# Designs tried in a protein design run: peptides against a protein of PDB entry 4IGA. Part 68

Target 1, 116 residues: chain A of PDB entry 4IGA
Amino acid sequence: KRVLIVDDAAFMRMMLKDIITKAGYEVAGEATNGREAVEKYKELKPDIVTMDITMPEMNGIDAIKEIMKIDPNAKIIVCSAMGQQAMVIEAIKAGAKDFIVKPFQPSRVVEALNKV

## One batch from the design tools (peptide; made by RFdiffusion4, then SolubleMPNN)

Design b1_p21_1_s2 (from b1_p21_1, 7 letters changed)
Fold by OpenDDE base, seed 2:
Structure b1_p21_1_s2 (fold): chain B 116 residues (1-116), chain A 21 residues (1-21)
Amino acid sequence: as target 1 above (116 residues)
Amino acid sequence: SMMDEIEKRNKEVQELVEKLL
């Protein structure tokens, strides 16, 4: 399966890329904000998306909503430092399938990838 | 430990997700 990694932090994208590839998944591409995420989703048609929340131009919640309009069957895993209950509820309501709080263990990401 | 707390927080969120789905 191919994964689109969305995060405005280059270090986080690098970390996720390492985890994803070591787990046997392919990285379809990267996006640095929600607008780019939507564009890349259309272009690359990934199987899974890892989605940050706090990003410039377009935040992760709005990106989830836009991707779900394109593909109601999209598999989106949120990865965010914002682990508040309200944010989790909002992300799931928008269409996300899982929510991983930063910082996280690599095994948690792998578990999410395997489940969605 | 800090690692234990990280794992605990993620488990709490995971449990919430499971309840919401």
Scores: peptide ipSAE 0.671, ipTM 0.926, DockQ to the pose 0.953
Fold by OpenDDE base, seed 3:
Structure b1_p21_1_s2 (fold): chain B 116 residues (1-116), chain A 21 residues (1-21)
Amino acid sequence: as target 1 above (116 residues)
Amino acid sequence: SMMDEIEKRNKEVQELVEKLL
């Protein structure tokens, strides 16, 4: 399966890329904000998206909503430092299938990839 | 350990997600 990685932090994108590839998945591409994520989703048609929340231009919640309009069956895993219950609820209501709190263990990401 | 605390935090959030889905 192919994964689109969305995060404004280059280091985080690199970290996720390493985890994703070592787990046997392919990286479809990368995005640095929510607007770019929506555009890349249309272009690349990835199987899975890892989505940051706090990003410039368009945040992850709004990006999830827009991607779900494009593909109601989109498989989106949130990866965020903002692990408060209210944020988790908002992400799931928007259409996300999982929520990983930063910092995380690689095994948690692999479990999410395998379950969505 | 720090790793145990990270795992615990993420497990709690995962359980919340499972309740919401």
Scores: peptide ipSAE 0.666, ipTM 0.926, DockQ to the pose 0.940
Fold by OpenDDE base, seed 5:
Structure b1_p21_1_s2 (fold): chain B 116 residues (1-116), chain A 21 residues (1-21)
Amino acid sequence: as target 1 above (116 residues)
Amino acid sequence: SMMDEIEKRNKEVQELVEKLL
């Protein structure tokens, strides 16, 4: 399966790329903000998306909503430092299938990838 | 420990996600 990695932090994208590839998944591409994520989703048609929340141009919640308009069956895993209950609820209501709080263990990401 | 706090936080979020889906 192919994964689109969305995060404005280069370090985080690198970390997720390492975890994803070691788990046997392919990286479809990367995006640095929500607008780019929506465009890359259309272009790359990934099987899974890892989505940050706090990003410039377009935040992760809005990106989830736009991707769900494109593909109601999209598999989106949120990866964010914003782990408050209200944010989790908002992300899931927008269409996300899981929510991983930063900082996280690599095994948690692998579990999420395998479950969605 | 830091590791324990990370694990607890993610467990709480996981439980919330499971309740919502």
Scores: peptide ipSAE 0.665, ipTM 0.924, DockQ to the pose 0.948
Fold by OpenDDE base, seed 1:
Structure b1_p21_1_s2 (fold): chain B 116 residues (1-116), chain A 21 residues (1-21)
Amino acid sequence: as target 1 above (116 residues)
Amino acid sequence: SMMDEIEKRNKEVQELVEKLL
């Protein structure tokens, strides 16, 4: 399966890329904000998206909503430092299938990838 | 340990997600 990685932090994208590839998944591409994420989703048609929340231009919640308009069957895993219950609820309501709190263990990401 | 705290926090969120889905 092919994964689109969305995070404004280059180091986080690198970390996720390492985890994803070591787990036997392919990286479809990367996005650095929510607007780019929506554009890349249309272009690449990935199987899975890892989505940050706090990003410039467009935040992850809005990006989830826009991607879900394009593809109601999108498989989106949120990966965010904003692990408050209200944010988790908002992300799932928007259409996300899982929520990983930063900092995380690689095994948690692999579990999420395998589950969605 | 710090690792245990991280795992605990993620487990709590995981349980919430499972409840919501």
Scores: peptide ipSAE 0.655, ipTM 0.920, DockQ to the pose 0.957

Design b1_p21_1_s3 (from b1_p21_1, 8 letters changed)
Fold by OpenDDE base, seed 1:
Structure b1_p21_1_s3 (fold): chain B 116 residues (1-116), chain A 21 residues (1-21)
Amino acid sequence: as target 1 above (116 residues)
Amino acid sequence: SLMDEIEERNEQVEKLVEELL
């Protein structure tokens, strides 16, 4: 399966890329904000998306909503430092299939990839 | 420890996600 990685932090994208690749998944591409995420989703048609929340231009919640309009069957895993209950609820309501709080262990990401 | 606190927070979020889905 092919994964689109969305995070404004280059370090985090590198970390996720390493985890995803070692787990036997392919990286479809990367996006640095929510607007780019929507564009890349249309272009690449990935099987799975890892989505940050706090990003410039467009935040992850809005990006989830826009991607879900394009593909109601999108498989989106949120990866965010914003682990408050309200944010988790909002992300799942928007259409996310999982929510991983930063900092996380690689095994948690692998579990989410395998589950969705 | 800090690591234990982080793990506990992660578990709480996992439970919440399971309840919501």
Scores: peptide ipSAE 0.559, ipTM 0.890, DockQ to the pose 0.735
Fold by OpenDDE base, seed 4:
Structure b1_p21_1_s3 (fold): chain B 116 residues (1-116), chain A 21 residues (1-21)
Amino acid sequence: as target 1 above (116 residues)
Amino acid sequence: SLMDEIEERNEQVEKLVEELL
């Protein structure tokens, strides 16, 4: 399966890329904000998206909503430092299939990838 | 410890996700 990685932090994208590839998944591409995420989703048609929340231009929640309009079956895993209950609920309401709080163990990402 | 707090937070989020999905 192909994964679109969305995070404004280059380090985080690199980390996720390493985890994803070592787990046997392919990286479809990367996005650095929510607007780019929506564009890349249309372009690349990934199987899975890892989605940060706090990003410039467009945040991850809005990106989830826009992607879900495009593809109601989108498989979006949130990866965010903002692990508050309200944020988790908002992400799930928007259509996220999982929520991973930063900092995380690589095994947690792999579990999420395998589950969605 | 800080690591224990992070672990506890993460566990609570996981439980919430499981409840919501």
Scores: peptide ipSAE 0.340, ipTM 0.812, DockQ to the pose 0.616
Fold by OpenDDE base, seed 3:
Structure b1_p21_1_s3 (fold): chain B 116 residues (1-116), chain A 21 residues (1-21)
Amino acid sequence: as target 1 above (116 residues)
Amino acid sequence: SLMDEIEERNEQVEKLVEELL
């Protein structure tokens, strides 16, 4: 399966890329904000998306909503430092299938990839 | 420890997600 990685931090994208590839998944591409994520989703048609929340241009919640309009069956895993209950609820209501709080262990990401 | 606190927080979020789905 192919994964689109969305995070404004280059280091985080690199970290997720390593985890994803070592787990046997392919990286479809990368995005640095929510607007770019929506555009890349249309272009690449990835099987899974890892989504940050706090990003410039467009935040992750809005990006989830827009992607779900494009593909109601989109498989989106949130990866965010913002692990407050209200944020988790908003992400799931928007259409996310999982929410991983930073910092995380690689095994947590792999489990999420396998379950969505 | 800090690692224990992080793990506990992550587990709480996992449980919340499972309850919401």
Scores: peptide ipSAE 0.561, ipTM 0.890, DockQ to the pose 0.763
Fold by OpenDDE base, seed 2:
Structure b1_p21_1_s3 (fold): chain B 116 residues (1-116), chain A 21 residues (1-21)
Amino acid sequence: as target 1 above (116 residues)
Amino acid sequence: SLMDEIEERNEQVEKLVEELL
């Protein structure tokens, strides 16, 4: 399966790329904001998306909503430092299949990838 | 400790996700 990695932090994208590839998944591409995420989803048609929340141009919640309009069957895993209850509820309501709080263990990401 | 607090917070989020899905 192919994964689109969405995060405005280059270090986080690098970390997720390492976890994803070591788990046997392919990285379809990367996006640095929500607008780019929507564009890349259309272009690359990934099987899974890892989605940050706090990003410039377009935040992760809005990106989830836009991707779900394109593909109601999209598999989106949120990876965010914002672990507040309200944010988790909002992300799941928008269509996310999981929510991983930063900092996280690599195994948590792998479990999420395997489950969605 | 800080690590204990982070782990507990992460577990709480996992539980919430399970309840919502």
Scores: peptide ipSAE 0.562, ipTM 0.893, DockQ to the pose 0.696

Design b1_p21_1_s4 (from b1_p21_1, 8 letters changed)
Fold by OpenDDE base, seed 1:
Structure b1_p21_1_s4 (fold): chain B 116 residues (1-116), chain A 21 residues (1-21)
Amino acid sequence: as target 1 above (116 residues)
Amino acid sequence: SMMAAIEERNEEVEKLVEELL
């Protein structure tokens, strides 16, 4: 399966890319904000998206909503430092299939990838 | 430990996600 990685932090994208690749998944591409995420989703048609929440231009919640309009079957895993219950609820209501709190163990990401 | 605290928080979020789906 092919994964689109969305995070404004280059280091985080690198970390996720390493985890995803070592787990046997392909990286379809990367996005650095929510607008780019929506554009890349349309372009690349990935199987899975890892989505940060706090990003410039467009946040992850809005990006999830826009992607779900494009593809109601989108498989989106949130990866965010904002692990408050309200944020988790908002992300799942928007259409996310999982929510991973930063910092995380690589195994947690792999489990999420395998589950969606 | 810090690791244990992070793990516990992750478990709480996982449970919440499972309840919401």
Scores: peptide ipSAE 0.568, ipTM 0.886, DockQ to the pose 0.843
Fold by OpenDDE base, seed 5:
Structure b1_p21_1_s4 (fold): chain B 116 residues (1-116), chain A 21 residues (1-21)
Amino acid sequence: as target 1 above (116 residues)
Amino acid sequence: SMMAAIEERNEEVEKLVEELL
């Protein structure tokens, strides 16, 4: 399966890329903000998206909503430092299938990838 | 500890996700 990695932090994208690749998934591409995420989703048609929340141009919640409009069957895993209950609820209501709080263990990401 | 707090938060989020889906 192919994964689109969305995070404004280069280090985080690198980390996720390593985890995703080592887990046997393919990286479809990367996006650095929510607007780019939506465009990349249309372009790449990934199987899974890892989505940050706090990003410039468009935040992750809005990106989830826009992606879900494009593909109601999108499989989006949030990866965010914003682990407050309200944010988790908002992300799931928007259409996310999981929410991983930073900092995370690589195994948690792998489990999420395998489950969605 | 910091690690314990992180683990607790992560478990709480996982539980919440499970309840919401």
Scores: peptide ipSAE 0.571, ipTM 0.883, DockQ to the pose 0.777
Fold by OpenDDE base, seed 3:
Structure b1_p21_1_s4 (fold): chain B 116 residues (1-116), chain A 21 residues (1-21)
Amino acid sequence: as target 1 above (116 residues)
Amino acid sequence: SMMAAIEERNEEVEKLVEELL
């Protein structure tokens, strides 16, 4: 399966890329904000998306909503430092299939990838 | 420990996700 990685932090994208590839998944591409995420989703048609929330241009919640309009079957895993209950509820309501709080263990990401 | 606190936070979120889905 191919994964689109969305995060404004280069370090986080690198970390997720390592986890994803070591787990036997392919990285379809990367995006640095929600607008790029929507564009890359259309272009790359990935199987899974890892989605940050706090990003410039367009936040992760809005990106989830836009991607779900394009593909109602999109598999989006949120990876965010904002682990408040309200944010988790909002992300799942928008269409996310999982929510991973930063910092996280690599095994948590692998589990999410395998589950969606 | 910090590791225990992180694990606890993750467990809380996992439970919430399971409740919502």
Scores: peptide ipSAE 0.570, ipTM 0.887, DockQ to the pose 0.826
Fold by OpenDDE base, seed 2:
Structure b1_p21_1_s4 (fold): chain B 116 residues (1-116), chain A 21 residues (1-21)
Amino acid sequence: as target 1 above (116 residues)
Amino acid sequence: SMMAAIEERNEEVEKLVEELL
């Protein structure tokens, strides 16, 4: 399966890329904000998206909503430092299938990838 | 510990996700 990695932090994208690749998934591409995420989703048609929340231009919640309009079957895993219950609820309501709180263990990401 | 706090938070979030889906 191919994964689109969305995070404004280069370090985080690098970390996720490493985890995703080592887990046997392919990285379809990367996006640095929600707008780019939507564009890349249309372009790449990834199987899975890892989505940050706090990003410039367009936040992850809005990106989830837009992606879900494009593909109601999108598999989006949120990966965010904002682990408040309200944010989790909002992300799931928007269409996310999982929510991973930063900092995280690599195994948590792998489990999420395998589950969605 | 930091690790324990992280694990607890993750477990809480996982539980919440499961409840919401």
Scores: peptide ipSAE 0.575, ipTM 0.886, DockQ to the pose 0.812

Design b1_p21_2_s1 (from b1_p21_2, 6 letters changed)
Fold by OpenDDE base, seed 2:
Structure b1_p21_2_s1 (fold): chain B 116 residues (1-116), chain A 21 residues (1-21)
Amino acid sequence: as target 1 above (116 residues)
Amino acid sequence: MEEIEKRNEEVRKLVEELLAK
């Protein structure tokens, strides 16, 4: 399966890429913001999206909603920070299938990938 | 640590409820 990684932080994308790749998944591509995420989703048709919902000056929820409009069967895993419980719930309501909390644990990331 | 785990479990429970619908 191919994963689109969405995060404004280069380090986070790098870390996720490593985890995802080592887990046997392919990285379809990367996006640095919600708009780019939507564009890349259309372009790459990934199987899974990891979506940062704590991006500064960017609304990850909106990106989820837009992707869901494009593909109601999209498999989106939201990436959140502690203290963002409400945002996680909103992301799930918007169509996300699971969530992982930063700082990432490789095993948790893989678990989420396998479940969606 | 324990507080974080507790909060995460709370969110997990809510997420599971939402996903079950």
Scores: peptide ipSAE 0.311, ipTM 0.813, DockQ to the pose 0.417; fails the geometry check
Fold by OpenDDE base, seed 3:
Structure b1_p21_2_s1 (fold): chain B 116 residues (1-116), chain A 21 residues (1-21)
Amino acid sequence: as target 1 above (116 residues)
Amino acid sequence: MEEIEKRNEEVRKLVEELLAK
């Protein structure tokens, strides 16, 4: 399966790429903000998306909503430092299938990839 | 490690509860 990685932090994208590839998944591409994420989703049609929340241009919640319009069956895993209950509820309501709080263990990401 | 696992477990449970509804 192919994964689109969305995060404005280069280091975080690198970390997720390592975890994803070691787990046997392919990285379809990367995006640095929500607008780019929507664009890349249309272009690449990935099987799974890892989505940051706090990003410039367009935040992760809005990106989730736009991607769900494109593909109602999109598999989006949120990966964010903002682990408040309200944010988790908002992300799931928007269409996300999981929510991982930063900092995280690599095994948590792998479990999310395998479950969605 | 323990704190990370605890925090993520709390969020996992919340997600599971939300998706079950």
Scores: peptide ipSAE 0.652, ipTM 0.912, DockQ to the pose 0.934
Fold by OpenDDE base, seed 1:
Structure b1_p21_2_s1 (fold): chain B 116 residues (1-116), chain A 21 residues (1-21)
Amino acid sequence: as target 1 above (116 residues)
Amino acid sequence: MEEIEKRNEEVRKLVEELLAK
């Protein structure tokens, strides 16, 4: 399966790319903000999206909502430092299938990829 | 590592509860 990685932090994208590829998944592409994420989703048609929340231009919640309008069957895993219950609720309500709090263990990401 | 695991478990439980509704 192909994964679109969305995070404004280059180091986080690198980390996720390493985890994803070592787990046997392919990286479809990368996006650095929510607007790019929506554009890349249309362009690449990935199987799975890892989505940051706090990003410039467009945040992850809005990006989830827009992607879900495009593809109601989108498989989005949130990866965010904002692990408050309210944010988790917002992300799942928007359409996300999982929520991983930063910092995380690689095994947690792999588990999420395998489950969605 | 214990703190990370505990936090992840709490969030996983919440996600499961939300998706089960």
Scores: peptide ipSAE 0.647, ipTM 0.909, DockQ to the pose 0.906
Fold by OpenDDE base, seed 4:
Structure b1_p21_2_s1 (fold): chain B 116 residues (1-116), chain A 21 residues (1-21)
Amino acid sequence: as target 1 above (116 residues)
Amino acid sequence: MEEIEKRNEEVRKLVEELLAK
């Protein structure tokens, strides 16, 4: 399966890319903000999206909503920071299928990828 | 940390319930 990684932080994208590839998944591409995420989703048609919802100046929730409009069957895993429980719930209500919390544990990331 | 972990677990359960519907 192909994964679109969305995070404004290059380090986070690199970390996820490493985990994803080691788990046998393919990285479809990367996006650095919510708008780019929507564009890349249309372009790449990934199987899974990892979506950072803690991005400054741009809420990943909006990206989730837009992607869900494009593809109601989209498989989105939201990435949250500690203490972002309310945002996680909001993301799930917006259509996300699972969530992972930063700092990432590789096993938890893989579990989420396998679950959606 | 304990409180955060507990809250995360609660959220996990709520998410599972939401997704099950």
Scores: peptide ipSAE 0.329, ipTM 0.825, DockQ to the pose 0.331

Design b1_p21_2_s2 (from b1_p21_2, 6 letters changed)
Fold by OpenDDE base, seed 2:
Order: C-alpha cells, then sequence, then structure tokens
Structure b1_p21_2_s2 (fold): chain B 116 residues (1-116), chain A 21 residues (1-21)
C-alpha cells in the first residue's frame, strides 16, 4: 500500500517515511500543508494518508474534508499533538479512520496503518 | 502522564463509537 505523508515538519515526515518504509509500505509522496495534501491526493491517489492536524495554509481537518469530497473512501490517519482531543474528534467526524498522538512509537504507526 | 492516558482512552472510546456509525 502507498502512503501520502502530510506534515509541516520535515522531521516528522522523515520519521514517518522511515517507519512506513521499514514496515513494508510505500511512500506515495509528501505534503507540507493541507492544500498540498489535497493536490497530492488527487495526483497520487494514495491508499492511506497520514494527516497532521495543525498546519499552515490549510489545517488537517479542512484537508480531510476536501479529500473526502474527492474520495469518500479515503483512508486517513490523523496525527495529533497532545491536548488536541477535540480536534481528533472533529477529524474523525470529517471522515478520518484512525488517529495517532505525537510523540508516537513506530509500532503504533504500523498498527494504525494495518488497521485502516 | 496518567491524565494524558485517561484522555487518550476516552478519545479512543469515543472514536470507536463514531467509527461504528
Amino acid sequence: as target 1 above (116 residues)
Amino acid sequence: MEEIEKRNEEVEKLVEELLKK
């Protein structure tokens, strides 16, 4: 399966890329904000999206909503910071299938990838 | 840490309920 990684932090994208690759998944591409995420989703048609919530230009929740308009069957895992429980709930309501909380361990990421 | 874990568990439970709909 191919994963689109969305996070404004280069380090987070690098970490996720490493985890995803080592777990036997393919990285479809990367996006640094919500607008790029929507554009990349259209372009790459990934199987899974890891979506950061707080990003410039367009936040993750808005990106989820736009992606779900494009593909109601999109498999989106939100990546949230501590204390963002309300935003996680909103992301799930918007169509996300799972969530992981930063900082996360590789095993938790893999578990989420395997579940969706 | 316990507070965070409790909140995460609450969210997990709520998310599970939302996903069942």
Scores: peptide ipSAE 0.231, ipTM 0.782, DockQ to the pose 0.402
Fold by OpenDDE base, seed 4:
Structure b1_p21_2_s2 (fold): chain B 116 residues (1-116), chain A 21 residues (1-21)
Amino acid sequence: as target 1 above (116 residues)
Amino acid sequence: MEEIEKRNEEVEKLVEELLKK
């Protein structure tokens, strides 16, 4: 399966890329903001999306909503910071299939990937 | 930290219920 990684932090994208590839998944591409995420989803048609929703200057929830309009069967795993429970709930209501709280262990990421 | 962990567990349970529907 192919994964689109969405996070404004290069370090986080690198970490996720390492985990994803070591777990036997393919990285379809990367996006650094919600607009790019929507565009890349259309372009790459990934099987799974990891979506940061704690970016201060962009709304990951809006990106989820737009992707769900494109593909109601989209498999989106949201990545949140500690204390962002309300946003996680909103993301799930918007159509996300799972969530991971930062900082996370590689096994938790793999579990989410396998579950969706 | 401990309070946040409890809240996360509650969210996990809620999410599980939401995803089952």
Scores: peptide ipSAE 0.210, ipTM 0.770, DockQ to the pose 0.305
Fold by OpenDDE base, seed 3:
Structure b1_p21_2_s2 (fold): chain B 116 residues (1-116), chain A 21 residues (1-21)
Amino acid sequence: as target 1 above (116 residues)
Amino acid sequence: MEEIEKRNEEVEKLVEELLKK
């Protein structure tokens, strides 16, 4: 399966890329903001999306909503910081299938990938 | 570390409950 990685932090994208590839998944591509995420989803048609929702300029909720309009069966895993319960709830309501808390363990990421 | 792991588990449990509903 192919994964689109969305995060504004280059280090976080690198970390996720390493975990995803070591778990036997393929990285379809990367996006650095919500608008790019929607564009990349259309272009790459990934099987799974990891979506940061603690991006400073734009939260991932709007990106989730737009992707769900494109593909109601999209498999989106939200990645967010601790203390963002309200944002997690919004992400789930928007159609996210799972949530990973930062800082995360690689095993938790793999479990989420396998589950969605 | 252990404190981070405990807090992460709490949030994960909350999310699991949300997804089941």
Scores: peptide ipSAE 0.190, ipTM 0.731, DockQ to the pose 0.539
Fold by OpenDDE base, seed 1:
Structure b1_p21_2_s2 (fold): chain B 116 residues (1-116), chain A 21 residues (1-21)
Amino acid sequence: as target 1 above (116 residues)
Amino acid sequence: MEEIEKRNEEVEKLVEELLKK
C-alpha cells in the first residue's frame, strides 16, 4: 500500500517516511500543507494518508474534509500533539479513520497503518 | 506517563464509539 505523508515539519515527514518504509509500505509522496495534500491526493491516489492537524497557521481538518469530498473511502490517519483531543474528535467526525499522538512509537504508527 | 496513557485511552474509546456509528 502507498502512503501520502502530510506534515509541515521536515523532521516529522522524515520520521514517518522511515517508519512507513521499514514496515513494508511505499511512500506515494509528501505534502507540506493542507492545500498541497489535497492536490497530491488527486495526483497520486494514495491508499493511506497521514495528516498532521497541529500544523502552525493551518487546520488539517479542512484538508480532511476536502479529501473526503474527492474520495469518501479515503483512509486518513490523523497525527496530533498532546492536548489536541478535541481536534482529534473533530477529525474523526470529518472522516479520519484513526489517530496517532505525538511523540509516537513506530509500533503505534504501524498498528494504525495495518488497521485502516 | 500514567496521565498521558489514561487520556489517550479515553480518546481511543471515544474514537471507537464514533467509528462504530
Scores: peptide ipSAE 0.201, ipTM 0.759, DockQ to the pose 0.404

